# Peptides against a protein of PDB entry 5T59, part 58

Target 1, 112 residues: chain A of PDB entry 5T59
Amino acid sequence: TTPTMQSTSLLTEHLGYPPISLVDDIINAVNEIMYKCTNAMEKYLMQRNIIGKKDFSDEIKIGTAKLESLLENSVDKNFDKLELYVLRNILSIPSDLLEENRFRLLHHEKLV
Target 2, 90 residues: chain B of PDB entry 5T59
Amino acid sequence: EHIRFQRLVQVCNKALEESIRKLQSWEKIHECFPNYGQTREGIENLTVCQQQVIKLWSNLSRVEFDAIFHERSIEEKLNQLDDLINKARS

## One batch from the design tools (peptide; made by RFdiffusion4, then SolubleMPNN)

Design b2_p15_4_s2 (from b2_p15_4, 5 letters changed)
Fold by OpenDDE base, seed 3:
Structure b2_p15_4_s2 (fold): chain B 112 residues (1-112), chain C 90 residues (1-90), chain A 15 residues (1-15)
Amino acid sequence: as target 1 above (112 residues)
Amino acid sequence: as target 2 above (90 residues)
Amino acid sequence: KKEIEELRKLVEEAL
């Protein structure tokens, strides 16, 4: 159920951009947000790194790195699934419409 | 009649929710800061961080994804796609 | 409240 070249071409014509471009935007955005969140957390904690005359800077750095890694893995997994789903089930053309007669209809609608 | 854009929103929300799930676990947070989290102040600081990061994650994602959807005109395009498919099958 | 705002400000600065 992977998208065909024909489907990609038709959708690109319809959208004005390749379907993958939308997914790329989404993935790039979430990655940016992810690092902004973890960076903010680290900075917040580093401003509060000394408690009871004990410096927890090293633990904070290691801990935030672990959380970032955990989040990275989860983001990668879930948005890979998203990419597959979007391209297969949302930005897709049913197989019956890829037949000759249906193909002409879609082109006709675009040109008229 | 129009289903594709709704599905897009749903799958995006699901991916975002699933991605942040581990950070919603206090146990996971505390495990990363075992000694810091043994102090009263440390617990308080971690609690604030956890709560606010989750909120920021949600808010930033909403704003950015809406911007993407707008810039790509994806709702309109997906609705049109649905219409084309329905017309072809009628 | 103050602590919460501090974290938000850090994120805003990163934007």
Scores: peptide ipSAE 0.162, ipTM 0.922, DockQ to the pose 0.017
Fold by OpenDDE base, seed 2:
Structure b2_p15_4_s2 (fold): chain B 112 residues (1-112), chain C 90 residues (1-90), chain A 15 residues (1-15)
Amino acid sequence: as target 1 above (112 residues)
Amino acid sequence: as target 2 above (90 residues)
Amino acid sequence: KKEIEELRKLVEEAL
């Protein structure tokens, strides 16, 4: 089930931030790491672009771009799944608890 | 009793592991550098890149994700959420 | 080992 507005509001109050903010942090971080890794690889290989008398610069640029694309696609796929899982199964409130009793408990814990 | 945070860690690790899976394939790496990888020196360079990128991927993600979890106090918040839910169901 | 360190430094410098 998808998160409700009520669930989001309650979780935002509990967390101090919207649940999606955590996911955004995670996704932004992995994207940054991804590009840092691929960029480093490209730079490393470009420093070693000449073997013998042959210049492999063009092949290196194309090859690293292909690897970046492969990694990017995999990251997108797997972290889209992660986003759904986290929002639905981790940062979620069971529907049966979205009643007055749940509200009282949350408010009580906050006030105490 | 507390289950949500461990699940968060697990799903993050799973996503990271699956994301880097293709780069763990030497065949995939070699296919991207067909001529470069036909040289001895090229193979050596690609081998170093493959190994180190995987290590860097793992290390950087660990550090950054731990930082996020700390900044968001997510372990504490998820434990509290578990407690609230358990209390409500008791 | 030197080559490995070079690659690591490139990534660390980008952090």
Scores: peptide ipSAE 0.170, ipTM 0.923, DockQ to the pose 0.018
Fold by OpenDDE base, seed 1:
Structure b2_p15_4_s2 (fold): chain B 112 residues (1-112), chain C 90 residues (1-90), chain A 15 residues (1-15)
Amino acid sequence: as target 1 above (112 residues)
Amino acid sequence: as target 2 above (90 residues)
Amino acid sequence: KKEIEELRKLVEEAL
């Protein structure tokens, strides 16, 4: 299930930042890497666009665009799954710790 | 005992591996360059390109994700979370 | 970040 407001607040206090911020960093990073990879591919092939007497520039541009789209779709799908898993199963607080006495335990550790 | 950070690393690796899966297929690469890939030189260029892009993907991801984990102190924080949960259940 | 860019350039040159 989706994390509760209480869980988010407690985790934010523990982490020093909202849990979603970590996921955002990861997603932003992979997006940057993705475009660096596709850009490198295009530039490499465009430097080698002429074979014999034929110019394959148009085919290279279209082909690299297709690969970029495929990669974008795959990244979006897999990292959406990652986001859900991280927030629900890793950066999560069990229900038994969402009671008042357990809240105190977390606050106590912060004050120590 | 400490399990959350290990899980984080695992799911990150899984997401990265699954994301690059299509580019690991030579058939998929070739389909994007049907005429270019019919030339000997074109095949050679595509082969090198595919191999190096996959390496770039892996290397950049490792460096950047490790940097994020360090900046966010996530291993320490997740270990502490595991300890708190285990303590509460004891 | 600088290291990342240097690695990228190196790989691109090796392509």
Scores: peptide ipSAE 0.192, ipTM 0.924, DockQ to the pose 0.018
Fold by OpenDDE base, seed 5:
Structure b2_p15_4_s2 (fold): chain B 112 residues (1-112), chain C 90 residues (1-90), chain A 15 residues (1-15)
Amino acid sequence: as target 1 above (112 residues)
Amino acid sequence: as target 2 above (90 residues)
Amino acid sequence: KKEIEELRKLVEEAL
């Protein structure tokens, strides 16, 4: 289930930022790293594009693009799962704590 | 006692590991460079490239994720959350 | 950022 507005508000107060912000940072970081890796691979191979008397530049460009796409798909799939897990199971407040008698616990503890 | 941050680290590592698995397949690498990989020198270049990219992936992710966790103070905040929940249940 | 670039350069040099 998707986190409730109530839990999001309480967690935002506790964290100092919305829970989704952490996930966004993680996903943005891995995407940046992904493209750095594939770019490095392409550059490395392009520096070694000629073997014997044959130029493999076109094959290298196409091949690295295919690998990039493959990695993109895998990153998207696995980090979508990560996002759901983090928001549901890590950055979450149990239902018993959201009940009326315990709802103010987080706020109260912050003030004490 | 404190379990949430540990779980965060675990799922991050799992996602990173699963994501790079395709690049760990030599067969998939070779399929992308069918003619280049038919040469001895090409195979050598692809092998080195594959190994180093995987290392780069691991090292960059470690450094960057640690920086994020530090900036967001997430270990401390998750530990506090665990404590609050445990206290409420006692 | 600088640390990331340093690591990248090290890997590139190793390639």
Scores: peptide ipSAE 0.191, ipTM 0.924, DockQ to the pose 0.018

Design b2_p15_4_s3 (from b2_p15_4, 6 letters changed)
Fold by OpenDDE base, seed 3:
Structure b2_p15_4_s3 (fold): chain B 112 residues (1-112), chain C 90 residues (1-90), chain A 15 residues (1-15)
Amino acid sequence: as target 1 above (112 residues)
Amino acid sequence: as target 2 above (90 residues)
Amino acid sequence: KEEIEKLRKLVKEAL
């Protein structure tokens, strides 16, 4: 089940920001880290591209690109799952608390 | 009982671990550099590169995710959410 | 040791 508008509103009030904002921060961070890692790997190997009399620059570029692609695909898959899980199971309000009498509790705690 | 923040940390760690798993495979690394990896020096370079990239992945992720969690005060907020839910059910 | 530091330096420069 997807989060309701009511749940999102209540959580936004509680958190001080929309729940999706946390997930966005996480995903943006891991993407940045991913490209930094692959870039460092490529540069490291390109500084060591000549062994003996043979230049492996082309192979290094292709190889690092392949690894980047593999990592990118894995990151996308796993963090899409993470997003769904976090929003549905962590940053969520149980349905039984989405009743009028239960809403008062959350509102009361916020005001007091 | 506080459970939500623990779950958040767990799911983040799992996603990070599963994402880097393929780079942890020497076979996968070697496949990407078939000729380079046939040289002694190439193997040495790839070995160092693989090990350090994995470490950098882990370290950067830890630092950045901890910063996010702190900036968003997520542990406190999730604990409060747990408390609210538990109170409502008591 | 030296090779490890070189890689770390590259990452630092990328940050």
Scores: peptide ipSAE 0.235, ipTM 0.917, DockQ to the pose 0.017
Fold by OpenDDE base, seed 4:
Structure b2_p15_4_s3 (fold): chain B 112 residues (1-112), chain C 90 residues (1-90), chain A 15 residues (1-15)
Amino acid sequence: as target 1 above (112 residues)
Amino acid sequence: as target 2 above (90 residues)
Amino acid sequence: KEEIEKLRKLVKEAL
């Protein structure tokens, strides 16, 4: 189930930031890493583009682009699943805690 | 007692592992470089490249994700959340 | 953050 506004508010208070912010950090990080990896691959191969007096630069560029696309698709798929799981199962508050009496407990702990 | 942070680490590792799986396939890599990969030197270069990229992926993800977890104090916060839930259910 | 970036560079250069 989708996190409720109430759950989000309580978690934001607890965390000091909205739960989605953590997921955003993770996704941004993996995207950065992804492009660093593909860039490194291209650069490595482009430094080795001549074999037997034949220039493979064009093939390398096309090939690395294909691998980048493949990796992008996989990252998107898997980290969409991650986002869903984290927000639903990790950064979540059980329904029994979404009662007024339990809210008091959360506030009490904050003040202690 | 404390389970949420462990789950976070596990799901992150799983996502990272599944994401890099296609690059772990030599067949997939070779398909992208059909002529280059027909040369001895090309095969050698692709092999090294593949290994190094996978290593880079692993190393960068470890460093970056640990940094995020630290900056967000997520282990502590998730442990506290577990404790709150447990107290409420007691 | 700066330290992390330096580490990234070192790891990348090892490729």
Scores: peptide ipSAE 0.222, ipTM 0.916, DockQ to the pose 0.020
Fold by OpenDDE base, seed 2:
Structure b2_p15_4_s3 (fold): chain B 112 residues (1-112), chain C 90 residues (1-90), chain A 15 residues (1-15)
Amino acid sequence: as target 1 above (112 residues)
Amino acid sequence: as target 2 above (90 residues)
Amino acid sequence: KEEIEKLRKLVKEAL
């Protein structure tokens, strides 16, 4: 099930930030890491672009671009799953705490 | 008793591992450099490149994710959430 | 944050 507005509000109060913010940080980080990795790979190979008398620069650029695309697709897929899992199963409040009788628990614990 | 943070770490590790899986395939790497990889020196360069990129991926992700978890105090917050839930169910 | 950048640099240099 998708998180409710009530759940999001309560979690935001508890965390001090919206749950999605954590996921955003994670996704932004992995994206940055991804491009750093692909950039490093390209630079490494471009420094070694000549073997014998043949220049492989064009092949290296194309090849690294392909690998970047592969990695990008994999990151998107796996971290979309991560986002869904985290928001639904980790940063979630069960119905027990959303009921009127239990709703005060989060607020009470925060105030005490 | 405290399960949410453990799960967060696990799912993050899983996502990272699965994301880098294709780069761990020598066949995939070689396919992207068909002529370069036909040279001895090219194979050597690709091998080192592959190894270093995987290491870079692992090291950067570890450092960055740990930093995020710390900045967001997520372990503490998730433990508290577990405690609240357990208390409500007791 | 600065420490993280230092670590990033070290890792990049090792590559």
Scores: peptide ipSAE 0.218, ipTM 0.915, DockQ to the pose 0.020
Fold by OpenDDE base, seed 5:
Structure b2_p15_4_s3 (fold): chain B 112 residues (1-112), chain C 90 residues (1-90), chain A 15 residues (1-15)
Amino acid sequence: as target 1 above (112 residues)
Amino acid sequence: as target 2 above (90 residues)
Amino acid sequence: KEEIEKLRKLVKEAL
């Protein structure tokens, strides 16, 4: 299930930022890395595009684009799963701690 | 005791590993360059490229994720969260 | 940030 508003508020207070912000940082980072990798691959191969007097530039461009798409799809799939897991199981507060008495304890610990 | 940060690292590593798995397939790489990969020199270039891009993926992700975890102080915060939960249950 | 950029550059140049 989706995190409750209460848990989000408590975690935001605890973390100093909304839980989703951490996930956003991770997602943004991996996307940046992904494109850097595919760009590097294209550049590497384009520097080696001539073999036996034949120019493979067009094939290289198409091929690297296919690999980029393949990697992009895999990243999207796996990091969507990561997002759900992190928000549900890591950046989460158990229901027993969301009870009134436990809620006060969490808040009190923050103030002390 | 402290389990949340460990889980975070584990799921990050798993996501990274699963994401790069398709690029680890020589068959898939070669299929993207059918004519280029029929030349000896082309095969050599693709082999090196594949190996290096995987290394680049691993190294960049390690550096960037560690930076994020540090900037967000997430290990400390998750440990504190574990402690709070354990205390509440005791 | 600066150190991170240096590391990025080194890794990229290895490719």
Scores: peptide ipSAE 0.219, ipTM 0.915, DockQ to the pose 0.019

Design b2_p15_4_s4 (from b2_p15_4, 7 letters changed)
Fold by OpenDDE base, seed 3:
Structure b2_p15_4_s4 (fold): chain B 112 residues (1-112), chain C 90 residues (1-90), chain A 15 residues (1-15)
Amino acid sequence: as target 1 above (112 residues)
Amino acid sequence: as target 2 above (90 residues)
Amino acid sequence: SKEIEEIRELVKKAL
């Protein structure tokens, strides 16, 4: 079930911020972490680029780029799923509570 | 009684685990460094690198996600949401 | 992705 405008408004009131803001924080964080990891990998290997008088710098750069791409794709896929799940199933209000007679639940509690 | 925050933690962990899974494959790592990985020293370096990056991934994600959850007070808010819903249904 | 984008649009409208 897709979140409704009503549920979003109520949750925003309850949380003090829009539900999407939490997801944005999570996604931004993992993206930052991802690039820190790939950068660390490249740096580590580039410090060890010469073996037996052979320079593997080019191969290391290409290889780490491939791994970065692989990780990017995986992160995108899995955190898209996460975003959908969180917004639909965690930060959600049951439909029966969104009916007119129960619409004021969260609002009422805030005012009391 | 309180279930939403637990679910949030679970799905975050799952997403993190699934995201790093391919880097946990030695075959995938080795394929990216075909010549480098044919040397003894290269294999050793790749092995250590793989282990370190996975640890870095785990540690950074734990710290950053916990910080987010704290800053957003999400555990408290989700618990309150659970309580409100349960109250309405009782 | 499409569904996520739809949700994001709904959120924007609600704000």
Scores: peptide ipSAE 0.180, ipTM 0.912, DockQ to the pose 0.875
Fold by OpenDDE base, seed 2:
Structure b2_p15_4_s4 (fold): chain B 112 residues (1-112), chain C 90 residues (1-90), chain A 15 residues (1-15)
Amino acid sequence: as target 1 above (112 residues)
Amino acid sequence: as target 2 above (90 residues)
Amino acid sequence: SKEIEEIRELVKKAL
């Protein structure tokens, strides 16, 4: 299920930042890496664009763009799943800790 | 006892591995360069390019994700969370 | 941060 406002608040207090911030960092990082990879690929091939006096620059640009699109789609899909999994199953507080009596445990541990 | 950080690492690795899957397909790479890939030299270039990009993906992701985990102190925080949960259930 | 950037550059050179 979707994290509750209460669990988000408690986790934010525990982590020192909202849980979503970790996911944002991960997603931002992979996006940056993705474009670095595709850029490197294009540059590598563009340095080798002429074979047998034939210029393949246009084909290389189109081809690398296609690969970039494929990678973008895959990254979006897989890291959307990651986001859901992390927020629901890793950065989550079980219902038993959300009860009034259990709140003291979390706060007590922090204050001690 | 401590399971959440391990799961985080696992799910990150899985997402990274699945994301690069398409680029690991030689057939898909070749399809994007139909004429270039019909030349001997083109095939060689594409092969090296594919290998290098995959390595770059792996290396950059490892470095960047480890940096994030460190900056967010996520292993420690998740271990603490596990401990709190286990304590509450005991 | 600086260390990370250095590693990034090394990886780029290897490509």
Scores: peptide ipSAE 0.156, ipTM 0.910, DockQ to the pose 0.019
Fold by OpenDDE base, seed 5:
Parts: structure tokens; sequence; C-alpha cells
Structure b2_p15_4_s4 (fold): chain B 112 residues (1-112), chain C 90 residues (1-90), chain A 15 residues (1-15)
């Protein structure tokens, strides 16, 4: 089932914010964390770029970029699934509660 | 009874775990540094780096997600939603 | 992705 405008409105009223805002926070956070991790990795290795008489700086830069790309792809895939699941199954209102009589009940509960 | 928040936590953990899975593979790490990883010192550095990144990923995600959940009061709100649904069905 | 985008658009309209 797909979220409806009615359910979104009700949830927004209940939450104090649109349901999508929570998902956005989560996705933004993981993206930030992702780049912090890859940046830390690059910096760590770049501080150790010379072994013996060889300088591995170029290889390190390329390698960390590849790992970043792998992580990006995985994050995108998994958190797209998360977004769909959250909006459909967690931040959702069952259809029976979207009926007129049940709709009134939700509003009543807020007022009491 | 209250199920929505626990599901939220579960799917978040699953997404985080699956996302970091490839970095947990030594083979994937080594493939990115084929010459560097042929040296003893390079292997040692990569090993430490891999472990630290995974720990950093875990720690940062825990802290940040908990902060989000707190700021959004999502546990309370989802529990209330569960209660409303259960009440309506009774 | 397409399905997610449709949901997001629906949500935006409801704001």
Amino acid sequence: as target 1 above (112 residues)
Amino acid sequence: as target 2 above (90 residues)
Amino acid sequence: SKEIEEIRELVKKAL
C-alpha cells in the first residue's frame, strides 16, 4: 500500500512534522557519517604513505576513492529500502482508521 | 503492543549493517591497494584502518541516530500511534 | 527508486 495524503496529514499533525522529515534526517546523517569514515581512512593511510623507499600516495588516493564508491552504492541501496519500509509500514495509518468515523476519533483524541 | 519503534530500530540497524558489509571484507580492502597491501607494513596499516573505520561507522551511527530519535520524540510518538490503532480496533 | 520518488512527491503535496 502507498501512503495517502490523508494519512500524511494525520501523521504530520500527530508527529508535529511530516513523516518524510524523519527519513531525511536519517539519510542525511548516514551520508555525513559515510564521508567522515572514508575521509578518516584516507587521512590515516596518507600519514603512512611511504613504506621503505616507495611512496604509495597515488595508490592510496585511488584505493580510498574506490572504497568510498562501494560504500556510497551500498548506502544508497539499503537506505532507499529503509525509506520505503518506514513510510509504508512504520509511519503509516491502517486503512480502517482512515474511514470517516475513525478519522474523527483521531482528531478527538488530540483535543482531549 | 508497541511494535513500530522496535521495527524502526531494526530496519535502521539492518541498513547500517548491510551498508558496511563490503568494508568488512578483507578481500575488497586489499583489492583496492594491491601494491601497498603486498608489504608487511601496508597490510598492518590496512588492517588497523579497516577495524577503525568499522568502529567509527558503528559509533557515529549509534550516536547520531539516537540523537535524531530523541529530537523527533519518535519512540513516544510511535507508541502513541500503536495505542491509537489498538484502541480503534477494540 | 521510482516508487520511492512517487511516495515522496505525494508527501510533498500533502504538506
Scores: peptide ipSAE 0.231, ipTM 0.923, DockQ to the pose 0.873; fails the geometry check
Fold by OpenDDE base, seed 4:
Structure b2_p15_4_s4 (fold): chain B 112 residues (1-112), chain C 90 residues (1-90), chain A 15 residues (1-15)
Amino acid sequence: as target 1 above (112 residues)
Amino acid sequence: as target 2 above (90 residues)
Amino acid sequence: SKEIEEIRELVKKAL
């Protein structure tokens, strides 16, 4: 079920921010974490790039880039699913409640 | 009674777990470093690196997601939403 | 992705 304009407005009023903002925070956070992880991996291995008088720097750079791409693709896939689920099933209002009674309840809670 | 916040936590954990799964595969790691991984020392380094990255992923995600949830007061707001829905249906 | 984009557009219109 796709969120309606009405439900989005009501949820924005209730939350104090648009529902999508929460998802944006989550996605931005995981992206930041992802790159921190891949950067740490590269740096760790680059500090250990010479083994048996052989320099593996080029292989390390290529390898970590491949892993970064792999992780990036996985993050994109899984958090796209998360976004859809959150907006449809968590930050949602049942259609039967999208009536005058729901509006009154929301206002009542704010005033009390 | 309160279900929405629990669902949010669950789907976040699932997304995080599924996302890191590829890095948990030694096969995938070794494939990216075919010559480096042919050395004893290289294998040791890759093993430690893999473990540390996974731990870093877990720790950072826990801290930052909890911070987001707190800043957005999402548990309280979702509980209130559940309550409103329940009241409307009673 | 298409469905997500549709949702995002609806959100933008609501704001």
Scores: peptide ipSAE 0.207, ipTM 0.918, DockQ to the pose 0.868

Design b2_p15_5_s1 (from b2_p15_5, 5 letters changed)
Fold by OpenDDE base, seed 4:
Structure b2_p15_5_s1 (fold): chain B 112 residues (1-112), chain C 90 residues (1-90), chain A 15 residues (1-15)
Amino acid sequence: as target 1 above (112 residues)
Amino acid sequence: as target 2 above (90 residues)
Amino acid sequence: MEEFEKLNEEILKEV
């Protein structure tokens, strides 16, 4: 089930930020990590680009770009799944708490 | 009693592990450097590179994700959410 | 090793 606006509002009040903000932080972080990793690979290999008087710079650049693409695709796939799971199953409020009689519960607990 | 935060950690770890899977394949690495990988030195360099990038991936993700969780106070908030839900159901 | 070492050292400083 997709999170409702009501759930989002209640969770935002509870968390102090919208649930999606946590996911955004996670995704932004992994993207940054990904590019740091691929950049490090390229630089490491480019410092070792000459073997037996042969220059492999072009091959290294192409190869690292391919690896970056592979990693990007995998990150996108897996963290899209993560986003859905977190928003649906972790940062979620059961339907019984969304009923009118329970709607005030989170707010009440915050005030008391 | 508290289940949401551990699930968050688990799903994050799973996503990270699955994401790095392709780089853990020597075959995939070698395919990207077909001629470079035909040399002894090239193989050695690629081996070290593969090892180090996986290590870097793990280390960076641990530090950065822990920082996010701390900054967002997510463990505390999720525990509180669990408690609220449990109280409502009792 | 140099590029990776530098990055890993930075991580260790943050911990």
Scores: peptide ipSAE 0.278, ipTM 0.935, DockQ to the pose 0.457
Fold by OpenDDE base, seed 2:
Structure b2_p15_5_s1 (fold): chain B 112 residues (1-112), chain C 90 residues (1-90), chain A 15 residues (1-15)
Amino acid sequence: as target 1 above (112 residues)
Amino acid sequence: as target 2 above (90 residues)
Amino acid sequence: MEEFEKLNEEILKEV
């Protein structure tokens, strides 16, 4: 189920930030980590690009690019799923709490 | 009683684990370096590289995600949310 | 190991 505007507003008030902001932080972090990993891998191999007087620099560049693409695709897939799960099942307010009587409880706790 | 933060940690760990799975495959690594990986020294380099990148992935993700969770006070906020929900249902 | 070691050392300093 897609989060409602009401749910988003209430959660924003509770968290002090929109729920999506947490997800954005997570996704930005994993992207940064991903490129640090692939960059380190490329540099490591490029420092070891010559074996038996053969230069494998071109193969290393192509190969690391392929691995980066594989990782990017996997990250995109899995963290898209994560985003949906977090917003729908973790940072969510049950429908019964969005009803008038239950809604007051949430506001009451905030104001008291 | 408190379940949401645990779920957040679990889903994050799962996403991280699933994301790095392709790099954990030696076959996938070797396929990207077909000629380099035919040399003894190349195999050794790729083996170390694979090991280290996975380690780096794990270490960076742990530190960065913990920092995010702390900065966003998400454990406390999710526990409070659980409490509010439980209270409303009582 | 050098590239990875440097990065891992930085991580340890931040912990």
Scores: peptide ipSAE 0.264, ipTM 0.935, DockQ to the pose 0.441
Fold by OpenDDE base, seed 5:
Structure b2_p15_5_s1 (fold): chain B 112 residues (1-112), chain C 90 residues (1-90), chain A 15 residues (1-15)
Amino acid sequence: as target 1 above (112 residues)
Amino acid sequence: as target 2 above (90 residues)
Amino acid sequence: MEEFEKLNEEILKEV
C-alpha cells in the first residue's frame, strides 16, 4: 500500500524531513558510487590497452560501457525495490496509530 | 524491540549485494572483452579489475551509507518510532 | 591498480 498523506506528514514532523529524502540520498549515493567504480575500471584498463603490440582501446571503451549499462540496470531494479520497501514497511505509520486516539498520543509525545 | 533500523540496514545490504552480482560473474566480464580476454595479460588485468571494483563498491557504499544514516539521525528516529508504536499498542 | 588504490586511500582517510 502507498503511504498516505497523513502518514507522510507525521513522519516528516518526526524525522524533520520527508521520508523520501532519505531514499533520495541513498539512491544518489549508490549512483555516484556506481560511476566511480566503472570509471576506475575503464581508466585502469586504458592504462593497459596495448598487449603484444595490439591496441585494444576501442574494445575496452565498448566493453566498459557495456558493464556500466549492466550495473546501471541492476542498480535501478534493486534500489527501486528498496525504495518501495523502505517507504511502505520501515518509514510507515501502522493503521492503528492513524486512529484519532493514537494520533493524539503522537502529538503529545512531541510536546513532552 | 527496535527492528526498523535493522531492517533498513538489511535492505540496503541486500540491494547492494544484488546490484553487484552481475560484476561478480567472470563470464559476463569476459564476454565484454572477447579479444582482450584471449590474451594472458588481458585475463590478468580483467581479474584484477573484477576484484578491485567489487572491493571499491563495498568500501564506498559502507562509508557513504553510514554518513547518510548519521546525517539523517535515522537510527535514533527509527528507534523512537518503534517505541511510539509499541507504546501505542500497550 | 593506481586508480583503485587512489580511491581506496581516500576512503581510508574518511574513516
Scores: peptide ipSAE 0.279, ipTM 0.935, DockQ to the pose 0.403
Fold by OpenDDE base, seed 3:
Structure b2_p15_5_s1 (fold): chain B 112 residues (1-112), chain C 90 residues (1-90), chain A 15 residues (1-15)
Amino acid sequence: as target 1 above (112 residues)
Amino acid sequence: as target 2 above (90 residues)
Amino acid sequence: MEEFEKLNEEILKEV
């Protein structure tokens, strides 16, 4: 199922923020973590770029860039799935509550 | 009774685990450093690097996601949502 | 190890 405008409004009232905001926080966080990880890898290996008489700096830079791309693609795929699941199945209002009489229940709990 | 927050944690963990899976592949790591990985010292460095980055990934994600959940009060809000739904269906 | 250690130490401070 897909979220409706009505569900979004009700959840925004309940949460104090739009449901998508939580997902945005999660996605932004994982992206930051991702780049911290890849940056750490590059720096670690660049400190160890010379083995014997050979300098592997260029290979390290290219290799870490490839790993970054690999991780980016995986993060994008998996957290797109996460976004859909969270918005459709976790941050969702069942259809039986999307009636006028049920809206009052949500509103009442907020006031009590 | 309360199920939504548990599911949120589960799906987050699943996404994190699946995302880092390719970096857990030694073959994939080695392919990115074909000549560097032909040296003994290079292999050692790559091994440590792989282990450390996976550890860093796990630690950072735990701290950051917990912070988000706290700041958004999401456990409380999802528990309340579960309660409202259960009450309405009773 | 130094780069990773620094980052891990920062994480521990946040906990």
Scores: peptide ipSAE 0.275, ipTM 0.935, DockQ to the pose 0.437

